Peptides against a protein of PDB entry 3NZW. Designs and how they scored, part 116

Target 1, 212 residues: chain A of PDB entry 3NZW
Amino acid sequence: TTTLAFRFQGGIIVAVDSRATAGNWVASQTVKKVIEINPFLLGTMAGGAADCQFWETWLGSQCRLHELREKERISVAAASKILSNLVYQYKGAGLSMGTMICGYTRKEGPTIYYVDSDGTRLKGDIFCVGSGQTFAYGVLDSNYKWDLSVEDALYLGKRSILAAAHRDAYSGGSVNLYHVTEDGWIYHGNHDVGELFWKVKEEEGSFNNVIG
Target 2, 222 residues: chain B of PDB entry 3NZW
Amino acid sequence: QFNPYGDNGGTILGIAGEDFAVLAGDTRNITDYSINSRYEPKVFDCGDNIVMSANGFAADGDALVKRFKNSVKWYHFDHNDKKLSINSAARNIQHLLYGKRFFPYYVHTIIAGLDEDGKGAVYSFDPVGSYEREQCRAGGAAASLIMPFLDNQVNFKNQYEPGTNGKVKKPLKYLSVEEVIKLVRDSFTSATERHIQVGDGLEILIVTKDGVRKEFYELKRD

## One batch from the design tools (peptide; made by RFdiffusion4, then SolubleMPNN)

Design b2_p18_6_s4 (from b2_p18_6, 7 letters changed)
Fold by OpenDDE base, seed 3:
Structure b2_p18_6_s4 (fold): chain B 212 residues (1-212), chain C 222 residues (1-222), chain A 18 residues (1-18)
Amino acid sequence: as target 1 above (212 residues)
Amino acid sequence: as target 2 above (222 residues)
Amino acid sequence: AFVPTKFWSFGGFTLPRP
């Protein structure tokens, strides 16, 4: 798995691959590793599929309950804290989760929190999470700047996941791409890695380690 | 050493069509190398036009299916006989599976039915409740033999239009029920040839807007 | 295991094989 999120002048980019594995078996190439908690809040999933899917869905329910009780959308800080508190209660039980909670509130603006099953909760501007994270960082860190255009930022997110898909055997399938703004998240499509790779190679003149 | 699990073999297969879905399973039940039964159905009509199979350790599979059937019953009691949708069923099954996260049901679960738009739907689950809606899925002993075949024949993976030099993919299209049944039969006959835990009989449940139909075919009894 | 669990990271969730 490779997931990433980063803040820039235009909001937040979220990009994830879509491969699921079970040992050496490719279980699926089409899994959804982003949960749409509400129109302004996303969660990313890395680690145990069931752990992430179950608890982030649960988180969505908690966020909705907050909205109903408080008559206000939950903050990204509070949403991430709920999840963090939950996984902390299970510390040592064997949960495997590496998540990013990404969203926008009027109070916070565009915000990203990293939450994992070790109990770590971090606020930040850039995170890559999963077995392919180092490959994604290699591309992302080399090209990131705050002043990226929306178009360039979207491409950078997609391109970083592609790099990870190329090098990490546990990442692949497709790239799911999101842009989060003050008006909510926008889905920017599913990009098959098999097609995307050759397109990028041709357009950039990159991936010259592959002959084709 | 503590080993609460068994492996009763078998294989299951789900394929979604445009306005139908199919869930099939062989009827062989085996322990180690001994056939316990040549006809032990493992695909079940659970009501509300939902068919289900949980393949692996049969005791766990049976328990899970019974719990789900009971869940359907209680859903009707609590919601004035409202039909349980396939997506809600999937969520319910996730909770059943994940409720035993730390002592899992040793099964690969597949359900099939129609979504709320009347389109064929197949959902597959891992032992602890992660789930995905897919066009097709094989589970069980011969899943690794069948799934690549389904990728090729249902999802048309690695198929290209002739004369395009591999530049144009074969377009996706829904298969007819007859085509799906043929694929299922071919899958299981092939699996039976190469896997000792698959054989004896093939039971296919076909879900349409008109309900659940069952078909049975003999497999090799070796 | 004969029935694998799905994992979206460095490995897979394994169950004891019977």
Scores: peptide ipSAE 0.145, ipTM 0.770, DockQ to the pose 0.135
Fold by OpenDDE base, seed 1:
Structure b2_p18_6_s4 (fold): chain B 212 residues (1-212), chain C 222 residues (1-222), chain A 18 residues (1-18)
Amino acid sequence: as target 1 above (212 residues)
Amino acid sequence: as target 2 above (222 residues)
Amino acid sequence: AFVPTKFWSFGGFTLPRP
């Protein structure tokens, strides 16, 4: 798996691959590793599929309850803290989760929290999470600027996942791409790696390690 | 150390069509190399046009299916006989599976039915409740033999239009019931030839708006 | 607990690096 999120002048880019594995078996190439908690809040999934799906869905319910009770959307800080507190209660039980909670509130602006099953909760501007994270960082860090245009930022997110999908055997399938703004998240499509790779290679003149 | 799990083999297969879905399973039940039964059905009509199979350790599978059937019953009691939708069923099964997260059911679960728009639906689950809606899924002993075949024949993976130099993918299209049944039969026939835990009989449940139909075919008995 | 089954995984992960 490779997931990433980064803040820039235009909000947040979230990009993830779609491969699930069971050992060396490719279980699926089409898994959704982003949960749409609400129109302004996303969660990403790395680690155990069931752990992530179950608890991030649960998180969604908690966020909805907050909205109903408090008559306002939950903050990204609070949402991430709920998840963090939950997984911390299960510390040592064997949960496997590497998540990013990404969203926008008027109070916080565009915000990203990293939350993992070890109890770590980090606020930051750039995170890559998963077995392919280092590959994604290689591309992302070398091209990241706060002042990226939305178009360039979207491409950078997509391109970083593509790089990881290329090098990490546990990543692949497709790239799911999101842009989070003050008006909420916008889904920017599913990009099949097989097609995307050749397109990018041709247009950039990149991936010269591959002949074709 | 005591192993609380068994493995009863078998294979299951779900394919969603446009306005139907099928869930098929062989009827062989085996322990190691010993055939326990040549006819032990593992695909079940659970009501509300939902068919289910939980393949792997039969004791766990049976328990899970029973729990789900009970869940359907109670859903009717609590919600004025409202039909349980396939997506809600999937969520419910996730909770059943994840409820035993730390002592999992040793099963690969597949359900099939129609979604709320009348479209064929197949959901597959790992042992602890991760799930996905797909057009097709193989589970069980011969899943590794069948799933690549389904990728090619249902989703047309790695198929291109002739004369396009591999630049135009074969277009996706829904398969007819007859085509799906043929694929299922070919899948199980092939799997039976190459896997000792698959064989004896093939039971196919076909879900349409008119209900669940059942078909049976003999498989190799070696 | 003894669990002989393989679960679906979305890969491994490490802590974020600076």
Scores: peptide ipSAE 0.292, ipTM 0.790, DockQ to the pose 0.534
Fold by OpenDDE base, seed 5:
Structure b2_p18_6_s4 (fold): chain B 212 residues (1-212), chain C 222 residues (1-222), chain A 18 residues (1-18)
Amino acid sequence: as target 1 above (212 residues)
Amino acid sequence: as target 2 above (222 residues)
Amino acid sequence: AFVPTKFWSFGGFTLPRP
């Protein structure tokens, strides 16, 4: 798995692959590793598939309850804290989760929190999470600027996941791409890695380790 | 270390069509190299046009299916006999599985039915409740033998339009019920030849708007 | 806890196992 999120002048880019594995077995190439909690809040998934799906869905319920009780959307800080507190209660039990909670509130603006099953909760501008994270960081860090255009930022997110899919055997399938703005998240499609790879290779003249 | 689990082998397969879904399973029940039964059905009609199979350790599978059937029953009690939708069923099964997250059911679960738009639906679960809606899924002992075949024949993976130099993928299309049944039969006959834990009989449950139909075919009894 | 089968993984983290 490779997931990433980064803040820039235009909001937040979220990009994830879609491969699930069970050991050496490719269990699926089409998994959705982003949960759309509400129109302004996303969660990403790395680690145990069930752990992530179950608890991030649960988180969604908690966020909705907050909205109903408080008559206001939950903050990204609070949402991420709920999840963090939950996993902390299970510390040592064997949960496996590497998550990013990404969203927008009027109070916070565009915000990203990293939350994992070790109990770590971090606010930041750039995170890559998963077995392919270092590959994604290599591309993302080398090209990241706060002042990226939306177009360039979307491409950078997509391109970073592609790099990870290329090098990490446990990442692949497709890239799911999101742009989070003050008006909420926008889905920017599912990009098959097979097609995307050759397109990018041709357009960039990159991936020259592969003949074709 | 204590191992409370058995493995009863077998294989299951789900395929969704446009207005139908199929869930099939062999009827062999085995422990190690010993055939316990040549006809032990593992695909069940759970009501509300939902069919379910939980393949692996049969004791766990049976327990899970019974719990789900009971869940359907109580859903009707609590919601004035409202039909349980396939997506709600999937969510419910996730909770059943994840409720035993730290002592899991040793099963691969597949359900099939129709979604709220009348389209065929197949949901697949890992032992602890991760799930995904898919067009097809093989589970159990011979899943690794069948799934690549389904990738090719249901999802048309690695197939391209002739004369396009591999530039145009074969377009996705729904398969007819007859085509699906053929694929299922070919899958299981092939799996039976290559896996000792698969064989004896094939039971296919076909879900349409008119209900659940069952078909049975003999498999090799070796 | 003993887990005889592999869970689905979204890579990068240790999963429960025997």
Scores: peptide ipSAE 0.279, ipTM 0.793, DockQ to the pose 0.292
Fold by OpenDDE base, seed 2:
Structure b2_p18_6_s4 (fold): chain B 212 residues (1-212), chain C 222 residues (1-222), chain A 18 residues (1-18)
Amino acid sequence: as target 1 above (212 residues)
Amino acid sequence: as target 2 above (222 residues)
Amino acid sequence: AFVPTKFWSFGGFTLPRP
């Protein structure tokens, strides 16, 4: 798995692959590793599939309850804290989760929190999470700047996941791409790695380790 | 040391069509190298046009199916006999599975039915409740033999239009019920040839708007 | 220790770099 999120002048880019594995078995190439908690809040999934799906769905319910009770959307900080507190309660039980909670509130602006099953909760501008994270960082860090255009940022997110899919055996399938703004998240499509690879290779003249 | 889990073998397969869905399973039940039964159905009509199979450790599978059937019953009681949708069923099953997160049901679960738009739906679960809606899924002992075949024949993976130099993929299209049944039969006959835990009989449940139909075919008994 | 099954996984992970 490779998931990433980064803040830039235009908001947040979230990009994830779609491969699930069970050992050496490719269980699926089409898994959704982003949960749309609400129109302004996303969660990403790495680690145990069920742990992530179950608890991030649960998180969604908690966020909705907050909205109903407080008559305002939950903050990204609070949402991530709820999840962090939950996994901390299960510390030692064997949960496996590497998540990013990404969203926008008027109070916080675009915000990213990393939350994992070890109890770590970090706020930051750039995170790559998963077995392919280092590959994604290689591309992302090399090209990241705050002043990226939305178009360039979207491409960079997509391109970083592609790099990880290329090098990480546990990443692949497709890239799901999101842009989060003050108006909420926008889904920017599912990009099959098989097609995307050749397109990018041709357009960039990259991936010269592969002969077409 | 005591192992609470067994492995009863078998294989299951779900394929969604445009306005139907199929869930099939062999009827062999084994322990180690011994055939316990040559006809032990493992695909069940659970009501509300939902069919379910939980393949792996049969005791766990049966327990899970019974719990789900009971869940359907109580859903009706609590919601004025409202039909349980396939997506809601999937969520319910997730909770059933994840409720035993730390002592999991040792099963691969597949359900099939129609979504709220009347389109075929197949949902697949891992032992602890991760799930995904897919067009097709094989589970159980011979899943590794069948799933690549389904990738090729249902999702048309690695198929290209002739004369396009591999540049134009074969377009996706829904398969007819007859085509799906053929694929299912071919899958299981092939799996039976190569896997000792698969065989004896094939039971296919076909879900349409008109209800659930069952078909049975003999498989090799060796 | 007594769970002889494979779960679906979305890969391993480590703490992200700062």
Scores: peptide ipSAE 0.295, ipTM 0.802, DockQ to the pose 0.561

Design b2_p18_7_s1 (from b2_p18_7, 12 letters changed)
Fold by OpenDDE base, seed 4:
Structure b2_p18_7_s1 (fold): chain B 212 residues (1-212), chain C 222 residues (1-222), chain A 18 residues (1-18)
Amino acid sequence: as target 1 above (212 residues)
Amino acid sequence: as target 2 above (222 residues)
Amino acid sequence: VKLYSLPFQSPVILPFQK
């Protein structure tokens, strides 16, 4: 798995692979590792697929209840805190979760929280989460700037996941790409890694370790 | 050391068509190297045009299916006989599975039916309730033998248009019910030849707008 | 409650290394 999110001048980019595994078995190449909690809030999944899918869906319900009670969208801080409090209650039970809660509120602006099953909750501008995270960071950190255009930021997110998919055996399938703004998240498609790899190789002259 | 789980073998397979879905399973039930039954159905009509199989440890599978059937019944009581949609059924099954997160049902679950648009739908579950809608899924003992075949024959993986130098993929197309049945039969006959836990009989449940029909085929009784 | 081992059926994992 490789998931990433980063803040930039244009909001948030979220990019994830779609491979799931059971040991050496590729269980799926089409897993949706982004949960659309609401039109303004995304959750990413790494670790146990069921743990993430179940609890992030539950989180969506809690966020909706907040909106109904308070007549206002939940903050990213509060949403991430609900999840972190929950997983902390299960600490030691064996949950496996590495999540990013990404969203945009008028009060907070674009916001990313990392939340894991150890109870760690971190606010930050850049996170890569998964077995391929180091590969993604290598590309992301080397090219990241706050002033990226939306187009360049989307490409950087996609390209970072591609790098991880190339080097991490546990990452691959496709890249799902999101852009989060004040108006909500926008889905920027599913990009098959096989097709994307050859395209990027040709256009960039990169991946020269692979002889076509 | 006490192991609460058994392995009853078998294999199941779901394929979604355009306006139908198929869920198939062999009828062999085993323990270790012993055949317990040559005809023990493991694919069930659960009502509301939903078919379900939970393959692995049969006791857990039966328990899960019974709970789901009961859930369908209560859904009708609570919601004025409203038909349970396949997506809602999938969510319900997730909760059934995840409710035992720390002592899981030792099964791979597949359901099949029609979505709210009348399109074929297959959902697959891991033992703890992660689920995905897919065009096809194999589960159970011979899943590793069948799934790559389905990738190639249902999803046309690694197939290209002739004369395009591998640049143009074979377009995705829905298969007819007859084509799907052929693939299912070929899958199970092939699996039976190479896996001792698969054989005896093949039961296929076909879900259409008109309801659920069943087909049965003999497999090798080895 | 500890998870029982699943010797022949594994949950789907989205590999996460710390």
Scores: peptide ipSAE 0.266, ipTM 0.803, DockQ to the pose 0.105; fails the geometry check
Fold by OpenDDE base, seed 1:
Structure b2_p18_7_s1 (fold): chain B 212 residues (1-212), chain C 222 residues (1-222), chain A 18 residues (1-18)
Amino acid sequence: as target 1 above (212 residues)
Amino acid sequence: as target 2 above (222 residues)
Amino acid sequence: VKLYSLPFQSPVILPFQK
């Protein structure tokens, strides 16, 4: 798995692969590792697929209850805290979760929280989460700037996941890409790694370790 | 150390068509090397045009299917006989599975039906309730033998248009019910030849707008 | 904890290594 999110002048980019595994078995190439909590809030999945899918969906319900009670959208801070508090209650029970809660509120602006099943909750500008995170960081950190255009930021997110998919055996399938703004998240498609790799190689002259 | 789980073998397979879906399973039930039954159906019509199979430990599978059938019944009671949609069924099954997150049902679950637009739908579940809608899925003992075949024959993976030097993929298209049945039969006959836990009989449930149809085929009995 | 070492069926994992 490789998931990433980063803040930039245009909001937040979220990019994830779609491979799921059970040991050496590729269980799926089409897993949705982004949970659309609401139109303004995204959760990413790494670790146990069921743990992430179940609890991030549950988080969506809690966020909706907040909106109904408070007549205002939940903050990213509060949403991430709800999840963090939950997983902390299950600490030691064997939950496996590495998540990013990404959203945009008027009060907070573009916001990313990392939340894992160990009880860690971190606010930050850039996170890569998963077995392929180091590969993604290699590309992302090398090219990241706050002043990226939306187009360049989207490409950088996609390109970072592609790098991870290339090097990490547990990452692959496709890249799902999101742009989060004040108006909510926008889905920027599913990009098959097999096709994307050759396209990027040709256009950039990259991946010269692969002959073809 | 006491192991509460058994392995009853078998294999299941779901394929979604354009306006139909198929869920198939062999009828062999085994423990280790012993055949317990040559005809133990494991694919069930659950009502509301939803078919379900939970393959692995049969006791857990049967329990899960029974719970889901009861869930369908209660859904009708609580919602004025409203038809349970396949997506809602999938969510419900997730909760059934995840409710036992710390003592899981030892099964791979597949359901098949039609979505609200009348399109074929297949959902697959892991033992703890992660689920995905897919065009096809194999589960159980011979899943590793069948799934790559389905990738190639249903999703046309690694197939290219002739004369394009591998530059143009074979276009995705829906298969007819006849084509799907053929693929299912070929999958199970092949699996039976290579896996001791698969054989005896093949039961296929076909879901269309007109309801659920069942077909049965003999498999190798050795 | 040992319940996840299921011999023939494993939960789907999205590998997450710290």
Scores: peptide ipSAE 0.257, ipTM 0.796, DockQ to the pose 0.107; fails the geometry check
Fold by OpenDDE base, seed 5:
Structure b2_p18_7_s1 (fold): chain B 212 residues (1-212), chain C 222 residues (1-222), chain A 18 residues (1-18)
Amino acid sequence: as target 1 above (212 residues)
Amino acid sequence: as target 2 above (222 residues)
Amino acid sequence: VKLYSLPFQSPVILPFQK
């Protein structure tokens, strides 16, 4: 798995691969590792697929309850805290989760929180999470700027996941790409790694370790 | 280390068509190298045009299916006999599975039916309740033998249009029920040849708008 | 029982390294 999110002048980019595994077995190439919690809030999945899918869906319910009770959208801080508090209650029980809660509120602006099953909760501008995270960071950190255009930021997110998909045997399938703004998240499509790889290689002259 | 789980073998397979879905399973039940039964059905009609199979440890599979059937019953009681949609069924099954997250049902679960638009739907689950809607899924002992075949024949993986130098993928299209049944039969006959835990009989449940139809085929009884 | 070490069937994993 490789997931990433980063803040920039245009909001938040979220990009994830779609491979799931069971040991050496590729269980799926089409897993949705982004959960659309609400029109303004995204969750990413790494670790146990069931743990992430179950609890982030549960988080969505808690966020909806907040809106009903408070007549206001939940903050990214509060949403991430709910999840963090939950996993902390299960500390030592064997949950496996590496998540990013990404969203935009008027109060907070574009916001990213990392939350894992150890109870760690971190606010930040850039996170890569998964077995391929170091590969993604290599590309992302080398090209990241706050002042990226939306187009360049989307490409950078996609390109970083592609790098991880290339090097990490546990990452691949496709890249799912999101742009989060004040108006909510926008889905920027599913990009098959097989097609994307050759396109990027040709356009950039990159991936010269592969003959073709 | 105490292992409370058994392995009863077998294999299951789901394929979604345009306006139908198929869920198939062999009827062999084994323990280790011993055949317990040559005809133990593991694919069930659960009502509301939903078929279900939970393959692996049969005791857990049966328990899960029974719980789901009860869930369907209670859904009708609580919601004025409203039909349970396949997506809602999938969510319910997730909760059943994840409710035992720390002592899981030792099964691969597949359900099949029609979505609210009348399109074929297959949902697959891991032992702890992660789920995905897919066009096809194999589960159980011979899943590793069948799934690559389904990738190629249902999802047309690694197939390209002739004369395009591998640049144009074979377009995705729905298969007819007859084509799907052929693929299912070929899958299980092939799996039976290469896996000792698969054989004896093949039961196929076909879900359409008209309900659930069952077909049975003999497999090798070795 | 470590879920990921089950002998016959494994849960789906989205590999996560800390």
Scores: peptide ipSAE 0.242, ipTM 0.800, DockQ to the pose 0.109; fails the geometry check
Fold by OpenDDE base, seed 3:
Structure b2_p18_7_s1 (fold): chain B 212 residues (1-212), chain C 222 residues (1-222), chain A 18 residues (1-18)
Amino acid sequence: as target 1 above (212 residues)
Amino acid sequence: as target 2 above (222 residues)
Amino acid sequence: VKLYSLPFQSPVILPFQK
């Protein structure tokens, strides 16, 4: 798995691969590792697929309850804290979760929190999470700037996941790409890694270790 | 050593068509190398045009299917006989599975039916309740033999248009019910040849707007 | 992290190596 999120002048980019495994078995190439919690809030999944899918869906319900009670959208800070508090209660029970809660509120602006099953909760501008995270960071850190255009930022997110898919055996399938703004998240499609790799190689003149 | 789980073998397969879905399973039930039954159905009509199979440890599979059938019944009681949609059924099954997160049902679960638009739908589950809607899925003992075949024959993976030098993929298209049944039969006959835990009989449940139809075919009894 | 050392079936994982 490789998931990433980063803040820039145009909001947040979220990019994830779609491979799931059971040991050496490729269980799926089409897993949705982004959960759309609400129109303004995304959750990413790494670790146990069921743990992430179940509890982030539950989180969505808690966020909706907040909106109903308070007549206001939940903050990214509060949403991430709900999840963090939950996993902390299960500490030692064997949950496996590496998540990012990404969203935009008028109060906070574009916001990213990392939350894992160890009880860690971190606010930050850039996170890569999963077995392929180091490969993604290699590309992302080398090219990241706050002043990226939306187009360049989307490409950088996609390109970083592609690098991880190329090097990490546990990452692959496709890239799912999101842009989060004040108006909510926008889905920027599913990009098959097999097709994307050759396209990027041709356009950039990259991946020269691969002949073809 | 406490080992509450068994393995009863068998294989299941779901394929979604345009306006239908199929869920198939062999009828062999085994323990270790002994055949317990040559005809033990493992694919069930659960009502509301939903078919279900939970393959692996048969005791857990049967328990899960019974719980889901009860869930369907209670859904009708609580919601004025409203039909349970396939997506809602999938969510319900997730909760049944994840409710035993720390002592899981030892099964691979597949359900099949029609979505709210009348399109074929197949959902697959891991033992703890992660789920995905897919066009096809194999589960159980011979899943590793069948799934790559389905990738090639249902999703046309690694197939290209002739004369394009591998530049144009074979276009995706829905398969007819007859084509799907042929693929299912070929899958199970092939799996039976190569896996000792698969054989005896093949039961196929076909879901259409008109309801659930069952077909049965003999497999090798070796 | 293999959540369950189940002998015949493994849960689906989204590998998370720290």
Scores: peptide ipSAE 0.246, ipTM 0.809, DockQ to the pose 0.110; fails the geometry check

